# Peptides against a protein of PDB entry 5KEZ, part 168

Target 1, 320 residues: chain A of PDB entry 5KEZ
Amino acid sequence: NVAIYNPFRPWWERYQPVSYKLCTRSGNEDEFRNMVTRCNNVGVRIYVDAVINHMCGNAVSAGTSSTCGSYFNPGSRDFPAVPYSGWDFNDGKCKTGSGDIENYNDATQVRDCRLTGLLDLALEKDYVRSKIAEYMNHLIDIGVAGFRLDASKHMWPGDIKAILDKLHNLNSNWFPAGSKPFIYQEVIDLGGEPIKSSDYFGNGRVTEFKYGAKLGTVIRKWNGEKMSYLKNWGEGWGFVPSDRALVFVDNHDNQRGHGAGGASILTFWDARLYKMAVGFMLAHPYGFTRVMSSYRWPRQFQNGNDVNDWVGPPNNNGVI

## One batch from the design tools (peptide; made by RFdiffusion4, then SolubleMPNN)

Design b2_p20_8_s4 (from b2_p20_8, 12 letters changed)
Fold by OpenDDE base, seed 1:
Structure b2_p20_8_s4 (fold): chain B 320 residues (1-320), chain A 20 residues (1-20)
Amino acid sequence: as target 1 above (320 residues)
Amino acid sequence: SWATEQYNKYVERMRKLYNE
């Protein structure tokens, strides 16, 4: 991915890929392979957070300032390490003046325009689908069990399906023959927009962001909410079907303040309430549960915003 | 609505992050 130095190596640089090489601040491919093997050998499975709809920001300077030294040129849409070229992006499909998403009530913009400047891949093209599938299949062959598909609401469900149809079965060294990768899709659906979580049910599970938001509100006793109201927790609260839901108390985005769910989101910063929420989540049968493992950073609030919400995970390998 | 407000805040935050 792009190496960002201002601020110094933020967490979000990982979401600006310039190649599909397993060579980042998280480690190299050998280290990743080793981890996957060790985890699988003790029954711990790995699910990769995969950025497949985007490359890096359109305004990033061209060059080799990347974690694996790969050259890239956002201006010309040149990513030779893949390779991608100008033919592989949705620049011609996006009809907004800026090239970015301007109206989230326009599903076409949401899916064909750039998310916050991120170059938007043309997932309708078989070539692009194949390159993504090759990346994911490489991970599958290493031994991962599945994927979180980042920014899924910004992809057409049919394009996702086309990519998924190209995926290998899971590695038979650790999984039963014929096993398929576990897929969950990040779709932020809090209501009010045309793109719905249900649009993606056919591809796999979907993140239920209402879960953490509502649970936080209840545990915080906001708006007169009571724990007793959780008697019909799940579908009874208007959440997606249990077998389509991936649930969580917090994620890396909303843990940092103004993410989906807002101030209601419980985090490790609210230790007691957070433990209550996580405990409830793990005890309740609704959805597939995900528990957050995070880190402390030096929070500094200015005008209600943490100016240090960019701080990445602890890293003693400053070279990469 | 509350939901819309939360989403808008998220979008705004992400816009700032990815453009830094």
Scores: peptide ipSAE 0.016, ipTM 0.426, DockQ to the pose 0.072
Fold by OpenDDE base, seed 3:
Structure b2_p20_8_s4 (fold): chain B 320 residues (1-320), chain A 20 residues (1-20)
Amino acid sequence: as target 1 above (320 residues)
Amino acid sequence: SWATEQYNKYVERMRKLYNE
């Protein structure tokens, strides 16, 4: 991915890929392979956060400022380490003046335009699908158990399916023969927008963001909410079917959120309430659970916003 | 920086989603 130095190596640089090489702030491919092997050998499975909707920002400076040293040129859509070129992006499909998503009530914009400037891959193209599948299959062959698909809301479900159909079975050294990768898709659906979580059920599980948001209001006792109201927690609260849901109290994005809905999210900053929420989640049968492991950073609030919400994990001069 | 600006836009989008 792009190495960002202003601010200094933020967490979100990981979501601006320039290649599918396994060289990152976390280590190189050999180290990753070693980690996966060691984890699998003791029954701990690895699921990779796969960033396949886009490459890096369109206005990032060209060069070799990347975690693996690969050259890239966003301006010309040149990513030779893949390789991608201008033919592999949705620039011509997006009809907005900026080239970015301007109206989230327009599903076509949400899928075909750039997410906050991130170069949008043309996932309708078999070439692009194949390059992504090769990346994911390499990980599968290493021994990962599945994937979180980042920014799934911004990809057409059919394109995702086409990629998934190219995937190998899991590595038989650790998984039963014929096992398929576990897929969960990041889709933010709190209602009110045209894209629905149900659009993605056919590809795997989806993130249920209503879970953490609503649980937060209950635990915080906002708006007269009571724990007793959780009697019909899950589908009874309008959540997606349990067998399609991946649930969590917080994630890396919403723990940095603000506003009415964002403020409801419980995090480690609210330690006691957070433990209550996580405990409830783990005790309740609804959905597939995910527990967050985060870190403390020096928060500095200005006008209600943390200006340091970019801060990544504790690191050694950018290396975790 | 441009990178910071894009991040902020994304964060703002997340906030907006939770306010709906």
Scores: peptide ipSAE 0.030, ipTM 0.523, DockQ to the pose 0.682
Fold by OpenDDE base, seed 5:
Structure b2_p20_8_s4 (fold): chain B 320 residues (1-320), chain A 20 residues (1-20)
Amino acid sequence: as target 1 above (320 residues)
Amino acid sequence: SWATEQYNKYVERMRKLYNE
């Protein structure tokens, strides 16, 4: 991915890929293989956060300032380490003046335009689908069990399906022959927008963001909410079907949120309430559960906003 | 910087989503 130095190596630089090489601040491919093998051997499965909607920001300077030293040129859409070129992006499909998503009530913008300047891949193209599938299949062959698909809301469900149809069965060294990768898709659907979580049910599970938001309000006793109201928790609260839900109390994004719903999100900063929420989640049968492991950073609030919400994991001058 | 600007846009998007 791109190395960002202003701010200094933020967490979100990880979501600006310039290649599909397994070579980042987390380590190299050999180290990754070693980890996957060791984990699988003791029954711990690995699920990769796959960034396949986009490449890096359109205004990042060209060069070799990336975690693996690969050359890239966002201005010309040149990513030779893949390789991608200008033919592989949705610049011509996006009709907004800026090239970015401007109206989230326009589903075509949400899927065909750049998410905050991130170069949007033309996932309708078989070439692009194949390059992504090659990346994911390489991981499958290494021994991963499945994937979180980042920014799924910004991809057409059919394009995702086309990629998934190209995927190999899981590595038979650790999984039963014929096993399929476990897929869960990050879709932020809190209502009010045309894109719905249900659009993605055919591809696998989806993140249920209403879960953490609503649970937070209940545990915090906001808006007159009571624990007793959780008796019909799950579908009774308007959540997606249990067998399609990936549930969590918080994630890296909403842990840094500042909206009304964001403020309801429970995190380790509120240790007691957070433990209550996580305990409830793990005890309740609704959905497939995900537990967060995060870190402290020097929060600095200005006008209700943490100006240090960019801070990544603990590091020594950028080295993790 | 450009990077900071893009991040801020993302944060605003998140605020919008969680206020609905």
Scores: peptide ipSAE 0.020, ipTM 0.423, DockQ to the pose 0.691
Fold by OpenDDE base, seed 4:
Structure b2_p20_8_s4 (fold): chain B 320 residues (1-320), chain A 20 residues (1-20)
Amino acid sequence: as target 1 above (320 residues)
Amino acid sequence: SWATEQYNKYVERMRKLYNE
């Protein structure tokens, strides 16, 4: 991914890929392979946060400022380490003046235009699908158990399906023969927009963002909410079917969203309430649970927003 | 709705993050 130095190596640089090489701030491919092996050997499975909707931001300077040193040129849409070129992006498909998503009530924009400047891959192309599948299959062959598909809302479900159809079975050294990768898709659906979580049920589980938001309000006793109202928690609260839901109290984004969509979200910063929420989540049968493991950073709030929300995990001069 | 409002705030927050 792109190496960002201003601010200094933020967490979100990971979501700006320039290649599918397995060398990042966390280590190289050999180290990753070693980690996967060691984890699998003790029954801990690895699920990769797969960034396949886009490459890096269109405004990032060309060069080799990347975690693996790969050259890239956002201006010309040149990512030779893949390789991708201008033919592999949705520049011509997006009809907005800016090239970015401007109206989230337009599903076509949401999927065909750039997510906040991130170069949008043409996932309709078999070439692009195959390159992504190759990347994911390499990980599968290493021994990962599945994937979180980042920014799934911004990909057409059919394109995702086409990629998933190219995936190998899981590595039989650790998984039963014929096992399929576990897929969960990040789809932000709190209602009010045309793209629905249900659009993605055919590909795997989806993130249920209503879960953390609503649970937060209940635990905080906002708007007259009471714990007793959780008697019909799950589908009874309008959530997706349990067998399609991946649930969580917080994630890395809304953990940083105080005053900007994260006010109801409980985090480790509110330890007591957070433990209540996480405990409830783990005890309740609804959905597939995900527990957040985060870190502390020097928060500085201005107008309800943490100006240091970019801070990544503890590191040694940028190396984790 | 409340949910829509929260979502919109969240989306705008994400916009800021990815444009930094």
Scores: peptide ipSAE 0.014, ipTM 0.445, DockQ to the pose 0.068; fails the geometry check

## One batch from the design tools (peptide; made by RFdiffusion4, then SolubleMPNN)

Design b2_p21_1_s1 (from b2_p21_1, 9 letters changed)
Fold by OpenDDE base, seed 2:
Parts: structure tokens; C-alpha cells; sequence
Structure b2_p21_1_s1 (fold): chain B 320 residues (1-320), chain A 21 residues (1-21)
């Protein structure tokens, strides 16, 4: 991914890829392979957060300022480490004036235009699908158990399926022969938009963002909400089917207070209430549960916004 | 992604059946 130095190595630089090389602040490929092996050997499975919707931001300066030193040029859509060129992006397909998503009520814009300037990959192209599949298959062959697909709302479900259909079975050293990778898709569906979580059920599980948002409101006792209302928690609250849901109290995005439940989201900053929410989630049978492991950062609020929401995990001069 | 959340702001989940039970 791109190496960002202003602010200094933010967490979100991880979501601006310039190659599919396994070379980041977390380590190199050998170290990753070693970790996966050690985890698998003790029954801990690894799921990779796969950023496959886009490459880095269109405004990032060209050069070799990346975690693996790969050259890239966002301006010319040149990513030779893949390789991608201008033919592999949706620039000509997006019809907005800015090239970015301007209207989230237009599903075509949401999927074909750039997410906040991030160069949008032409996932309709077999070449692009194959490059992504090669990346994911390399991880599968190393021994990962599955994937979180980042920004799935911004990809056509059929394109995702086409990529998934190219994937290998899981590594038989640790998984039964013929096992398929576990897939869950990040789709922010809180209602009111044309793109629905149900559009993606055919590809795997989907994040249920209503879960953390509503649970937070209840546990905070906002608007007269009561714990007794959780009697029909799950589908009874309008959530996706349990077998399609991946549920969580918070994630790295909404810990920063920018949306997907807003201020209702419970985090470690509200330790007591957060423990209650996590405890409830783990005790209740609805959905596949994910527990957050995070870190503290020096929050600094200006005009209601944390200006340090960019702060990544504890590091020593950029090294994790 | 945070970028989407930042651009769009907060979401409204609306009322659900469980809200009234």
C-alpha cells in the first residue's frame, strides 16, 4: 500500500493498495506465512481483509513511496507491480463530473465511481478478476481460511461472484479436502439506499451494521429503549437472516465516530457498556460474531471531531 | 471504509419491530 507520512502512517493507508505483494508494516511474506502456519497449528484460523474494489487515491503522488517500494502512478493509473493500467479502471464508465460517487441513491455511481477518490477497478474485466483471484489464491495456498471483502457495496455482486468462482480450495494441510474459503462482505446497509445487503447473500455472509447501532441505543437507554426489547433480537428487529449475518458491536471505522450507527456505537471508550454489549452478543445465537481487538489513541476533539482519528496501531517510528 | 463514512456522515437505521416490543 501507499506509505502516508502526513499524517504519519495512518491506519487507513492500508486501504490504499498499489500492489498485491504481501509486504506491509505488519511484515513481509515470509513472516506472514510463518504466522499463518503457527496459528493454524493451534487451531486459530486467519481471515484476510481483502481490498479488491480499488487501488490508492487518485491524488496520491507517483513514485515508490509504498510499503514494499513498488512504483505506482495514480495519475496515469499505472500500477506495474500488478500490473494495472488505465484500461483496468472505471474512469470512462463513471459519469459523474468529479469521477467520485456523488449520489448514493444511484447504485451505478456507488459501484462504478470512485469511493472518495480511490481509483475504482474495472471488476467486469476478466483480467482484473484474475489478478485479484491470483492474489487471494496465493493467500489461500499459504493457509488462510477466508476473507473479509472490503467495500463490497461498491462492487457488483456478479463481479464478486466471478472472482470467488476462481478461488482455490483451502490448503489441505489444515483444512478438509474440498473446503471453500469463508467469505464475509462489508456492506453498509442501514436502510434508505437502493443497494441492499440481500444483493450479496449469494457470495457469502454480510456485515450487519444495524446490530451495533441498535444494540448501542438499547444499552445506552436512549429514546426510552429497554433491554427487554431484545427479546426478539435478530431477524425480529429487521436484521438479515442469521446464517447470512456477521455481527459486531464496533469496528475500526465506527470506533472513530464517523457513521454506521453514529454516536450510538459502543466502544472501549465506554468500557462498562461495551463489555455488556459484547457479552450480550457472545451469549446470543444470532449471526456469526466478531470481537474487536483495538488500541487507544490520543483523541483530540475540535468542533466535535477527533482530529486524531487517523492514528494507527502502536508503532515505533512507523514499524509495528 | 472510513472514507465512505466520513463523506456520508452518520446513518439513520430507522425504527425496527423490536423497538416497540
Amino acid sequence: as target 1 above (320 residues)
Amino acid sequence: MLTELEERGEYDTGDAPGDLT
Scores: peptide ipSAE 0.033, ipTM 0.542, DockQ to the pose 0.035; fails the geometry check
Fold by OpenDDE base, seed 3:
Structure b2_p21_1_s1 (fold): chain B 320 residues (1-320), chain A 21 residues (1-21)
Amino acid sequence: as target 1 above (320 residues)
Amino acid sequence: MLTELEERGEYDTGDAPGDLT
């Protein structure tokens, strides 16, 4: 991914890929392989956050400022480490003036235009699908158990399906023969937009962002909400079917106080309430649960916003 | 760049009517 130095190595640089090389602030491919092996050997499975909707931001300077030193040029859409070129992006398909998503009520914009300047991959192209599949298959062959698909809302479900259809079975050294990778898709559906979580059920589980948002409201006792109202928690609250839901109290995005769910989201900053919410989530049968492991950073609020919301995990000069 | 990237994490803030559904 892009190595960002202003601010200094923010968490979100990981979501700006310039290659599919397994070389990041957390380590190289050998170290990753070693970790996956050791984890699998003790029954801990690894799921990779796969950023496949886009490459880095269109305004990032060309050069070799990347975690693996690979050259890239956003301006010319040149990512030779893949390789991608100008033919592999949706620049000509997006019809907005800016090239970015301007209206989230336009599903076509949401899927074909750039998410906040992030170069949008042409996932309709078999070449692009194949390059992504090769990346994911390499991970599968290493021994990962599955994937979180980042920004799935911004990809056509059919394109995702086409990629998934190219995937190998899981590594039989640790998984039963014929096992398929576990797939869950990040889809932010809080209602009111044309793109629905149900559009993605065919590809795997989806994130249920209403879960953390609503649970936060209840635990915080906002708007007269009571714990007793959780009697029909899950589908009874309008959530996706339990067998399609991946649920969580918070994630790295909405932990910053904005994201999907807004201020209702409970985090480790609200230690007591957060423990209550996580405890409830783990005790309740609805959905597949995910627990967040995060870190503290020096929050500095200016005009209601944390100016340090970019701060990544504890590191030594950028190395984790 | 920073602002845009920060918005990536928050790209759905306010876009969906009613964060609390």
Scores: peptide ipSAE 0.018, ipTM 0.493, DockQ to the pose 0.036; fails the geometry check
Fold by OpenDDE base, seed 1:
Structure b2_p21_1_s1 (fold): chain B 320 residues (1-320), chain A 21 residues (1-21)
Amino acid sequence: as target 1 above (320 residues)
Amino acid sequence: MLTELEERGEYDTGDAPGDLT
């Protein structure tokens, strides 16, 4: 991914890829293989947060300022480490004046235009689908069990399906023959927009962002909410079907207070309430549960916003 | 209700100086 130095190596630089090389501040491919092997050997399975909707921001300077030193040129849409070229992006398909999403009530813009300047891949192209599938299949061959598909709301469900149809079965060294990758898709659906979580049910599970938001409100006793109201928790609260839901109390975005769910989201900063929420989530049968493992950073609030919400995870590898 | 852009805080913070957002 792009190496960002202002601010210094933020967490979100990981979501600006310039190649599909397994070479980031988290480690290299050999280290990743080692981890996956060790985890699999003790029954712990690995899923990968796969960023396949886009490459890096369109305004990032060309060069080799990336975690693996790969050259890239956002201006010309040149990513030779893949390779991608100008033919592999939706620049010509997006009809907005800016090239960015301007209206989230227009599903076509949401899927065909750039998300906050991030170069939008033309997932309708078989070439692009194949390159992504090759990346994911490489991970499957290493021994991962599945994927979180980042920014799925910004991809056409049919394009996602086309990619998934190219995926190999899981590595038979650790999984039963014929096993399929576990897929869940990050779709932020809080209502009021044309794109729905249900659009993606055919591809796998979907993130249920209402879960953490509503649970936080209840545990915080906001708006007169009571724990007793959780008697019909899940579908009874208007959530997606349990077998399609991936649920969580917080994620890396909304734990910073400005993501989906806002101030209702419980995090490790609210230790007691957070433990209650996580405990409830793990005890309740609704959805597939995900527990967050995060880190502390020096929060600094200015006008209600944490100006240090960019701070990345601790890293001392001394390489990148 | 928050817009998708507001919901995707990571991308708001991840904008390059010259990005249109």
Scores: peptide ipSAE 0.018, ipTM 0.472, DockQ to the pose 0.029
Fold by OpenDDE base, seed 4:
Structure b2_p21_1_s1 (fold): chain B 320 residues (1-320), chain A 21 residues (1-21)
Amino acid sequence: as target 1 above (320 residues)
Amino acid sequence: MLTELEERGEYDTGDAPGDLT
């Protein structure tokens, strides 16, 4: 991914890929392979956060300032380490004036235009699908158990399916022969937009963002809500079917006050309430549960926003 | 009940992974 130095190595630089090489602030491919092996050997499975909707931001300077040293040029859409070129992006397909998503009520914009400047890959192209599948298959062959598909709302479900159809079975050294990768898709569906979580059920599980938002409201006792109202928690609250849901109290985005859920989201900053919410989540049978492991950072609020929401994990001069 | 519950929640629809500026 791009190495960002202003601000200094933010967490979100990880979501700006310039290649599919396994070199990041967290380590190189050999170290990753070693980690996966060690984890698998003790029954801990690894799921990769796969950033396959886009490459880096269009405004990033060209050069070799990347975690694996690969050259890239966002301006010309040149990512030779993949390789991608101008033919592999949706620039000509997006019809907005800015090239970015301008209206989330337009599903075509949401899927064909840039997410806040991130160069949008043309996933309709078999070439692009194959490059992504190759990347994911390499990870599968290393021994990962599955994937979180980042920004799935911004990809056509059919394109995702086409990629998934190219994937290998899981590594038989650790998984039963014929096992398929576990797929869950990040889809922010809080209602009111044309893209629905149900559009993606065919590809795997989806993130249920209503879960954390609603649970936060209840635990906080906002608007007179009570724990007793959780009697029909899950589908009874309008959530996706349990077998399609990945649920969580918070994630890295809404922990920082954006992404989905607003102020209702409980985080480790509200330790007591957060523990209650996580405890409830783990005790309740609805959905596949995910527990957040995060870190503290020096928050600095200006006009209601944390200006340090970019701060990444504890590191040694940028190395995690 | 669902509609009532929906009206009580505050939501952010932002999907940006970070600040590119």
Scores: peptide ipSAE 0.019, ipTM 0.468, DockQ to the pose 0.027

